Peptides against a protein of PDB entry 4AID. Designs and how they scored, part 31

Target 1, 242 residues: chain A of PDB entry 4AID
Amino acid sequence: FDIKRKTIEWGGKTLVLETGRIARQADGAVLATMGETVVLATAVFAKSQKPGQDFFPLTVNYQEKTFAAGKIPGGFFKREGRPSEKETLVSRLIDRPIRPLFVKGFKNEVQVVVTVLQHDLENDPDILGMVAASAALCLSGAPFMGPIGAARVGWVDGAYVLNPTLDEMKESKMDLVVAGTADAVMMVESEIQELSEEIVLGGVNFAHQQMQAVIDAIIDLAEHAAKEPFAFEPEDTDAIKA

## One batch from the design tools (peptide; made by RFdiffusion4, then SolubleMPNN)

Design b1_p11_1_s2 (from b1_p11_1, 5 letters changed)
Fold by OpenDDE base, seed 1:
Structure b1_p11_1_s2 (fold): chain B 242 residues (1-242), chain A 11 residues (1-11)
Amino acid sequence: as target 1 above (242 residues)
Amino acid sequence: MKGGLTERLLP
């Protein structure tokens, strides 16, 4: 097995990105670990466009499987068949920053699936899922102008905290999720309790700074393990202005 | 030029 692994220290925790052990049938597949939280991201894309495809058919599916639910509060009632509110929200958090980074005119079907394999009750799998999805796309050969990084920022005891634990988040006056590239913030989602705009903007900047180590780790992994880029020529939309 | 990873991995 050709297994590639990148390990970094990130917010006082070890982040591990691994490829080549599981899900080899995908175009890209990444096993991401932080603490005892483990996610599998897979990216698959069609090698042709469907006739008459007018829009980019990207599907993102985040799922917390019931076997991880022995360590997930409220996991005892996931009937197979409908995403939870959390699964729906996190699927959107992953979709929002990645969708605009595909090459314009690419209309082949893309499916990103993030599966929570293990949860430690400390590290939320949402941020880890965003990172893993970014890495899986970068490995896939899809025309994706990533990577993205992601971070959660808390405000605890008058300081910024990178990826606070679920227990630290109870004392946090901010739940700020940021995703971006090396050069730009792509997405902000925030819940804030009585904080100044200055503290919130400082939190976005802190998140964007802290995600650079993750972006660099995805680049290093992809330099060693990415598939050959899919040969995609965008249809010359300039030929319709004559 | 900070192109996306795909732009850097394209020869």
Scores: peptide ipSAE 0.011, ipTM 0.492, DockQ to the pose 0.133
Fold by OpenDDE base, seed 2:
Formats: C-alpha cells, structure tokens, sequence
Structure b1_p11_1_s2 (fold): chain B 242 residues (1-242), chain A 11 residues (1-11)
C-alpha cells in the first residue's frame, strides 16, 4: 500500500492528513485526524458529462456514522437514514467554498462524501471535514482550483482561539467558521455575541492566516499523492454564440 | 501564484 501522510501542528493540535490506506476506489480519499476526531473524505467524479447537463452537478454529503455516535452529541437517534440538521448544515459548509473553485464549464458529476469515523468531544469534525474534502479533491485529479483551508475562530478571554474545543466554545463570544484559498476568503459563517465589527473582521483575518498551514499541508500531500490531472478541455461555448 | 493546485500540477 502506498500510504502518504502529512502531519502538522495546528492551533496546538496535531493535524494528520493521510491517503492510500482506505477508499482506493475513489478518485481522491483522505483520512484526516485532529486530536482523536477522525474523518474520511472521498471525492469521485464522472469522466464524462451527461448529455444535456446544463449545471455543475456537485453533491456534498457530510455524515456522522452510527459507530461514531457514541461520542457525538445528539448521535443517539440516527436510525432513519435521513441527514440530521447538523449533517445538512455541514454539507453546505463544505459545498459553499469548494463549488466556485471548479473550472468553469466542468459539468461532470462530482460527489464528495465526508464521513465522521471518530469524535473526541473536543474537536468538531466540521472543520476537519472541510479540510479533508479539500484534500480529497486535490488528490482526485478533478479540475479543482483548491485547496481550501478552513478554521473555526472563537473569542475567549479577549483573544482569538483557533479551533476552540467544544468546552471553550461555551465560553466563546464568537463562533466564526472561515474557509478560503491561499489568496481569498471564500466563505464566512458566524454566530457572534456582542462583539465589535473590528473583532469579527480580525477573526476572519486570523482564520485566513491560520489556515495557510493547512493549505500548505494539502499541497504537500498532493505533490506526493495526487493523481494526474483529468484532461478537461472546456467546450468553447463562446464559439456557439455567434 | 494565481492558480489552484490543478494549475500547479499541470506542466
């Protein structure tokens, strides 16, 4: 098995990105670990466009498996195969920043699946899922202009906290999730309690700065483990408008 | 560098 691994220290926690052990049938697959939280991201894309496909058919499915539910708050009721509200929200958090980074005109079906395998009750799998999805897409050979990084920022005791624990988040005046590329913020989602706009904007900047190490880690992993880029030539749709 | 990973991995 050709297993590639990148390990970094990130916000005082060890982030591990691994590929080549599991889900080898996917175009890209990444096992990501932060603390004892573990997610598997898989990216699969169709090698052809469906006839008459007019939109980009990207689907993102974040799921927390029942075997992880013993450590996941609220995990006791996943018997009915419907996405929880959390799973739906996190699927959107992953979708939002990645969708605009596909090459314009690419309309092959893309499926990203993020599965929570383990939860430590400290590290939220949403951020880790965003990172893992980004990494899986970068490994896949899909025409994805990533990576994205992601970070959660808290505001605790008058300071920014990178990826606060679930316990630190109880004391946080900010829940700020940011995703971006090396060069740009792509998505912000925030819940804020009585903070100045300056602190919030500073939090976005802090997140974007802190995610660079993750972006670089994904790049380094991809340099060692990415598939050959899928040969995609966008149909010159500008030539048919004459 | 103005380019995603896909552009960086293309020769």
Amino acid sequence: as target 1 above (242 residues)
Amino acid sequence: MKGGLTERLLP
Scores: peptide ipSAE 0.011, ipTM 0.485, DockQ to the pose 0.132
Fold by OpenDDE base, seed 5:
Structure b1_p11_1_s2 (fold): chain B 242 residues (1-242), chain A 11 residues (1-11)
Amino acid sequence: as target 1 above (242 residues)
Amino acid sequence: MKGGLTERLLP
């Protein structure tokens, strides 16, 4: 097995991005670990467009399978078949920042699947899932203008906290999820309790700064393990504006 | 936009 691994310290936790051990049939596959929370992201894309495809067919599916449910708060039998509210929300959180980063005119089917394999009860798999999905896309050879990083920011005891634990989040006046590239914020989602706009904007900036280490880690992993870029030339739509 | 990773990996 040609296993490539990147390890960084991030917010006082070890982030591991690994490829080449599992899901080798995917275009990209990343096993991501933060603390003892573990996710598998896979990216698969079609090598041709379907006839008559008029929109970009991106599907993102985040799932927390029943075998992880013994460590997931509220772990009653997840019936296979309907995504939970959390799974639906996190699937959208992953979709939102990645969708605009595909090359314009690319209409091949893309499937991103994030599966929670383990939960430590401290580190939420959602941020880890966003990071893993970004990494899997960067490894895939898809015409994806990533990576994205992601971060959660809390406000605890009058300070920003990067990726607060589930227990720290009980004391947090902010749940701020940010995703972005090296150069831009792509997505903000926030739940805020009685904080100034200045603190919130400072939280977005803090998140964007702190995610750079993750972006750099994905780049380093991709330089060593990415597939050859899929040969995609966007149709020159500027030639039809004469 | 700086070229994404895909643009950097194109020869």
Scores: peptide ipSAE 0.009, ipTM 0.479, DockQ to the pose 0.125
Fold by OpenDDE base, seed 4:
Structure b1_p11_1_s2 (fold): chain B 242 residues (1-242), chain A 11 residues (1-11)
Amino acid sequence: as target 1 above (242 residues)
Amino acid sequence: MKGGLTERLLP
């Protein structure tokens, strides 16, 4: 087994990104751990476009497995069935920042699957899932202009908190999820209680600064473990407008 | 512009 691992300290917690142990049949696969929360992200992409494909067929599926459900708040035995509201929302949170980062004209099917394997009741799998999905795409060889980082920002006791625990979030006046590249914010999602726009904008900037360590960790992992880039030349769509 | 990982990995 050629197991590659990157470990960083992030928001006072150890983030571990690992590849090469599990899901080796995927184009990219990353086991991400923060505290005792564990997610597996897999990226798979088709090596050809379907005939008549007119849009980019990206699917993102975030799922919380039944074996983890005994450790997930509100985890009734999830029968194989319709995604929960949380699974649907988190799938969108992962989709939104990654979708625009694929090379223009790439219309091969891409499937990202994030599976929660363990939950510690402190570290939310959503942020970890976003990071793991980004890392899995970067390892896959897909024409993905990532990585993205992600961060949750709370506002507790008049300060920004990076990736607050589920208990700290009960005291937080802000639930701010940010995703971005090294150079740009790609997505903001926020629930805010009576905070100024200045505090919120400061939270976005704080998130974008704090995610740089994660972006650098994904790059370092990819330098050691990425597959060869898939040879894709975008069709020169500017030649059709002349 | 810091090229995305794809811009660094594509020749």
Scores: peptide ipSAE 0.009, ipTM 0.462, DockQ to the pose 0.115

Design b1_p11_1_s3 (from b1_p11_1, 5 letters changed)
Fold by OpenDDE base, seed 2:
Structure b1_p11_1_s3 (fold): chain B 242 residues (1-242), chain A 11 residues (1-11)
Amino acid sequence: as target 1 above (242 residues)
Amino acid sequence: MKGGLTELLKP
């Protein structure tokens, strides 16, 4: 097994990104750990476009499996195959920032699956899932212009808190999820309680700054473990409009 | 106000 691992300290927690142990049948697969929360991200892409494919067929599926449900708040009753509201929301949080980073004209099917394997009741698997999905795509050889980083920002006792614990979030006046590249913010989702626009914008900037270490960690992992880039030449669709 | 911040962050 060629296991590659990157470990960083991030917001006072150990972030581990690992590849090569599990899900090796995927194009990219990353086991990500923060505290005792563990997620598996897998990326798979089709090596050809389907005939008549008009749109980019990206599917993102975040799932909290029943085996992790003993530690997942509200996990006790996932008997029926439909994504929860949380799973649907987090799938969209992962989809939104990654979708625009695929090379224009790429219309091969891409499937990203993020599975929560363990939850520590402290570290939310959503941010970790975003990071893991980004890393899995960067390893896959898909024409993905990532990585993205992600961060949650809280506002507790008049300060920004990077990736607040579930307990710190009870005291937080802000739930700000940011995803971005090294150069740009790609997505913001926020729930704000009576904070100034200045504090919120400062929170976005703080998130974008703090995610750089994660972006760098994904790049370092990819340098050691990425597959060869998939040879994709976009059809020159401008040549058919004559 | 979910809509306003995404407009401010367009490059």
Scores: peptide ipSAE 0.008, ipTM 0.493, DockQ to the pose 0.026
Fold by OpenDDE base, seed 4:
Structure b1_p11_1_s3 (fold): chain B 242 residues (1-242), chain A 11 residues (1-11)
Amino acid sequence: as target 1 above (242 residues)
Amino acid sequence: MKGGLTELLKP
């Protein structure tokens, strides 16, 4: 099987994006690794629209599997069922920046599934999951105007820290998650303790700068491994409401 | 406008 891999240094850690080994039945599939945290993102899209589909049916599911649970903080035997608060939150963090980037009028069902396979207790799988989901969509052939990058920014000892470890985050006055394209910030989520708006805005800019290397890595992976783009032309009726 | 990856990967 043809395995394509991109490796970059990112925030003092090795980020690996791999495709072609697993989940080949998906439209796109990416195994992403940072430290010893490992996620699998899969993207699947319907090749036709359902009759009477009025909205874009995107579903994003972030999930932490029971085999990884022994290495996940608070990972008591998650019975298959209701997503945890973390799984629900991260599913939304992935959904928010990607949803606007689909071609207008595309109403085929899209399913993005991010599965945490391993957790190192240092690297949070949420950012890695966002990156992997972006990469999987870019490989899928879906009419997705990505990639997105993502970054977490901390504020530790009076400096910005890219993707702080879970231990560094205990000392951080900021938990800032940013996602964006090469040209634009698409999503900001922030928990901030006693910091100025200037520091926060500087953190958004720092995140957007630092995610460019990830965006470029996804583009390079897609140039070597993307499926043929799905032939989609929006019906003229949705173009008239610009 | 930088075309999204989908535009860059269109043949």
Scores: peptide ipSAE 0.005, ipTM 0.350, DockQ to the pose 0.127
Fold by OpenDDE base, seed 5:
Structure b1_p11_1_s3 (fold): chain B 242 residues (1-242), chain A 11 residues (1-11)
Amino acid sequence: as target 1 above (242 residues)
Amino acid sequence: MKGGLTELLKP
């Protein structure tokens, strides 16, 4: 197996991004680990557009499988078939920042699947899933202008905390999820308890700064393991405005 | 049960 791995220290935790061991049939596949939380992201894209395709057919599916449910708080038997509220939310959290980064005019089907393989009860797999999805897209050869990074920011004891544990989050006055590129914030989601706008904006900036190490780690992994870029030339839509 | 992922990845 040609296994490529990037390891960084991130927020006092080891982040591992790995490719080449599993899901080799996908265009991109990344096994991401933070603590003992493990996710698999896969990216698959169609090599042609469907006739009459008028919108960009991106689908994102985040799932926490039943074998991880013995470690997921509240893990009653997930009936196969309907996403939980969390799975639906996290699928949207991944979709929102990546959707605008595809090359304009690309209308080939893209499927991103994030599967939680293990949960440590400390590290939430959502942020890890966002990072893994970004990495899988960058490895895929799809016309994706990533990577994105992602971070959760808490506010605990009057300070910002990068990717707070589930226990630290009980004491946090902020649940701020940020995703962005090297240059831009692409998405913010926030639940805030009695904090000033200044603290929240500072949290967005803190998140964007702290995710750069993840962006750089994805770039380094892609330099060693990305597929050849899919040859996509956007139709010159400027030629129709003359 | 702590053991599941490490066994699937042994060469």
Scores: peptide ipSAE 0.007, ipTM 0.461, DockQ to the pose 0.022
Fold by OpenDDE base, seed 3:
Structure b1_p11_1_s3 (fold): chain B 242 residues (1-242), chain A 11 residues (1-11)
Amino acid sequence: as target 1 above (242 residues)
Amino acid sequence: MKGGLTELLKP
């Protein structure tokens, strides 16, 4: 097994990004661990465009599978086949920041699947799923201009907290999820209780600063484990307007 | 009031 692993300390927790052990049939596959929460992200892309494809067919599917349901809060035996509200929301949180980063004109099918394998009841798998999806895309050879990082920011006792635990979040006046590249914030999702705009903007900046270590970790993993870039030249649509 | 802000910050 050609297993590549990156380990960093991030917000007082060990983040592990691993590739080469499982899902080797995918274009990219990353096993990500934070605490005892474990996710598998896989990226698969079609090597050709479908005839008449007019939009970019990206699908993102976040799944909390039944084997992990004994470790997921509110995990009753979900009927196989319909995503929960949480799975639908997290799938959108992953989709939003990655969708704009594909090369313009790329219309091959892309499927990102994030599967929660273990949940520790402290570390939410959503942020870890965003990071793992970014890493899996960077390893895949797809024309993806990532990586993205992601972070959750809380506001507890008058301070920013990076990736608060589910228990710390009960005391938090802010639930701020940020995703971005090295250079730009791509997505903000926030639930705020009576905080100033200054504190919220400071939270976005804090998140963007703290995610740089994750971005660098994905780059380092990709330098050692990425597939060859898929040869994609966008058809110069400006040449058909002459 | 819990306000959810979903913003795509364009670079």
Scores: peptide ipSAE 0.011, ipTM 0.503, DockQ to the pose 0.024

Design b1_p11_1_s4 (from b1_p11_1, 4 letters changed)
Fold by OpenDDE base, seed 1:
Structure b1_p11_1_s4 (fold): chain B 242 residues (1-242), chain A 11 residues (1-11)
Amino acid sequence: as target 1 above (242 residues)
Amino acid sequence: MVGGLTELLKP
């Protein structure tokens, strides 16, 4: 097996991005680990557009499997038919920042699946899932103008905390999720308790700074393990303006 | 211009 691995220290935790061992049938596949939380992201894209496709058919599916749920608080028997509120929310958190980064005119079907394989009860798999999805897309050869990074920022004891634990989040006055590229913030989602706009904006900037190490780690992994870019030429929309 | 990794990895 040609296994490529990138390891970084991130927010006082070891982040591992691995490819080449699992899901080799996908266009991109990344096993991401932080603490004992483990996610598998897979990216698959169609090599042709469906006849009459008028929009970009991106599907993002985040899933917390029942075997991981033996370590997830409240994980009593999710009946296999409906995404939980969390799974629906995290699927949207992944979708929002990646959707704008596909090349305009690309209308081939893209499926991103993030599966939680293990949960440590400290590290939330949502941020790890965003990072893993970004990495899997960068490895896939899809016309994706990533990577994105992601970070959660807390406000605990009058300071910013990068990716607070689930226990630290109980004392946090902020749950701020940020996703972005090297150059720009793409998405902000926030729940805030009695904080100034200055502290919140400072949290966005802190998140964007802290995610650069993750972006660089995805780039380094992709330089060593990405597939050849899919040959996609956007339809010349200038031919319709004549 | 967000120079995506896909553009950087084009041969």
Scores: peptide ipSAE 0.007, ipTM 0.402, DockQ to the pose 0.124
Fold by OpenDDE base, seed 2:
Structure b1_p11_1_s4 (fold): chain B 242 residues (1-242), chain A 11 residues (1-11)
Amino acid sequence: as target 1 above (242 residues)
Amino acid sequence: MVGGLTELLKP
């Protein structure tokens, strides 16, 4: 087993990105841990385009499995067969920032699956899932122009808090989720209570700054463990407008 | 544009 691991301290918590232990049949697979919250991200992509494919067929599925449900708030009542509201939301949070980063003209099917394996009741698996999905794509060889980082920012006692715990979030006036590349913010999602635009914009900047360490950690992992880039030449569709 | 990781990992 060729296990590669990157470990960083991030917001006072240990972030671990690991590949090579599990899900090796995927194009990319990352086991990510923050505190005691653990997620598995897998990326799989088709090696050819389907005939008549006219759009980019990216699917993102975030899943909190029943085996983790004993440690997941609200996990006790998951009926098999439909994503929860949370699973649907987090799947979109992962999809939104990654979708624009695929090479233009790439229309091979891409499937990203994030599975929550463990929850510590402190660290929300959504941010960890975003990071893990980014890392899995970077390892996959897919024509993905990542990595993305992600961060949650709270506002507690007049200060920004990176990735607030579920308990700190009770006192937070902001739930700000940001995803971005090294150079750009790609997605913002926010719930805000009576805060100035200045504080919110400062929170976006804080998130983007704090996610750089995660981006660098994904790059370092990919340098040691990425597959060879998939040879993708976009068909020069500019030649068929005669 | 600094190419994404896919460009950085191209030989």
Scores: peptide ipSAE 0.008, ipTM 0.420, DockQ to the pose 0.129
Fold by OpenDDE base, seed 5:
Structure b1_p11_1_s4 (fold): chain B 242 residues (1-242), chain A 11 residues (1-11)
Amino acid sequence: as target 1 above (242 residues)
Amino acid sequence: MVGGLTELLKP
């Protein structure tokens, strides 16, 4: 096994990104850990487009498997193969920031699967899943103009908190999820309780600053473990020069 | 410009 690992301290927690141990048949595969929460992200892409493919066929599937159900709130009752509301929402949270970052004209099928393997009841797997999906895409060789970082920001006791625990979130006046590149915010999702626009905008900026360490960690992992870039010529060469 | 890792990994 050629195992590559990046470890950083992030928001007072250890973030680990690992590749080469599991899911080696995927184009990219990352085992991500924060605290005792563990996710596996896999990226797979078709090496050709289907005849008559007119849209970009990206599928993102976030899933919390029943083997983690002993630590996932409500997990004991996932008897149906239907995604929960949370799984559906998190799948969209991952999809939204990554979809625009594929090279224009790329219409090969892409499948991103994020599987929660363990939950510590403190660290939400959603942010970790976004980070892991970004890393898996960067390792895959797909024409993905990532990485993205992601962060959750809380507002607790008049301060921003990076990736608040599930218990800290009960006292938070803000649930702000941000995803972005080094240079741009790509997605904001927010639930706000009686906060000024200034505090919310400051939270977006705080998230974007704090995710840079994750972006750099994904880049460092990819420099050591990425597959060769898939040879793809975009239909519009002017989009690569800007 | 969203400068992607894909451009950084080009030889």
Scores: peptide ipSAE 0.007, ipTM 0.422, DockQ to the pose 0.106; fails the geometry check
Fold by OpenDDE base, seed 4:
Order: C-alpha cells, then structure tokens, then sequence
Structure b1_p11_1_s4 (fold): chain B 242 residues (1-242), chain A 11 residues (1-11)
C-alpha cells in the first residue's frame, strides 16, 4: 500500500487527508478525518463521452451510511432508497462549486461519491465531504481546475468561528458555508439571524482566507499522489464561429 | 490565469 497522507491544523482541529488505503479502484479516493468524523470521497470519470451527450454529466452523491448511524443525529435505519434532506443539500453544496471548474467541453460522465464513515457529533461531515471531494477530484486525473477549499463560518459571541461544532452552532447567529479556489469564491450558502451585510461579507472573506490552508494541503497531497492527467483537448469552439 | 491543479500537474 502506497499510503500518502497530509495533516494540517485547521481551525484548532487536525485535518487529515489520506489516499492509497481504500477505494483504489476509483480514479481518485480520499479518506478525510477531522476529529473523529471520517468521510470517504471517491471520484470516477468515464474515459469517453457518450454518443449524443450535449451537457456535462456530473453526479454528486453525499451519503450517510447506516453503519455510521449509531453516531449520526437522527440516524434511525434509513431504508436504502431516497436521500435525506441533508444528503440532498450536501450533495448540492459539493456540486455547485466543482461543476464550473471542469474544463469547458468535457462531457464525460463524472461521479463523485462522499460517504460518511464515522461522525463524532462535533464536526459536521458536510465541510469535510466538500474538502474530500475536491481532493479526490484533484487525485483522479480528471480535467478539474481545482482544488476547492470549503469552510463553515459561525458568528458566536460577536466573533467569526471557523467550522463551529454542532453545539457551538446552536449559539451561532450565522451558518455560512463558503467554497472557493485559491483565487475566487465559487459558492456561498447562508442562514443568518439578524446580522448586517457587512458581517456576512466579512464572514465570506474570513472563510476564503481560512480555506487556503486546505487548498495548499490538497495541492501537496496531489503533487505526491495524483494520477497522470487525463488527456483531454477541448474542442476549439472559436473555430466553429468563424 | 492561475491554471488549475490539473494544468499544473500536466507534464
């Protein structure tokens, strides 16, 4: 097993990104850990386009597995079949920032699967899932112009809090999820209680600053463990307009 | 244009 691992301190917690142990049949696979919350992200992409494919067929599936349900709040045996509201929401939170970062004209099927393996009841697996999905895509060789970072920002006792615990979030006046590249914010999702636009914009900036360490950690992991880039040349769409 | 990681990892 050629196991590559990156470890950083992030928001007063240890973030671990690991590859090479599990899901080696995927194009990219990352085991991400923060506290005792553990997620597996896998990225798989088709090596050819389907005939007549007119759109980019990206699917993102975030799943909280029943074996983790003993530690997942509200984790009664979810019958296999329909994603929960949370699973649907988090799948969209991962999809939104990554979708624009694929090379234009790439229409091969891409499947990102994030599986919650363990939950500590403190660290929400959604942000960890976003980070893991970004890392798995960067390792895959897919024509993905990532990485993205992600962060949750709370507002507790008149201060920004990076990735608040589930208990700290009960006292938070803000649930702000931000995802972005090193250079740009790609996605903002926010639930806010009676806060000024200035505080919210400050939260976006805080999130974008704090995610740089995660972006750098994904880059370092990919330099040591990424597959060879998939040979993809975008069709010169400017040659069709002449 | 900062190339994405895929562009930086192209040989």
Amino acid sequence: as target 1 above (242 residues)
Amino acid sequence: MVGGLTELLKP
Scores: peptide ipSAE 0.008, ipTM 0.411, DockQ to the pose 0.127

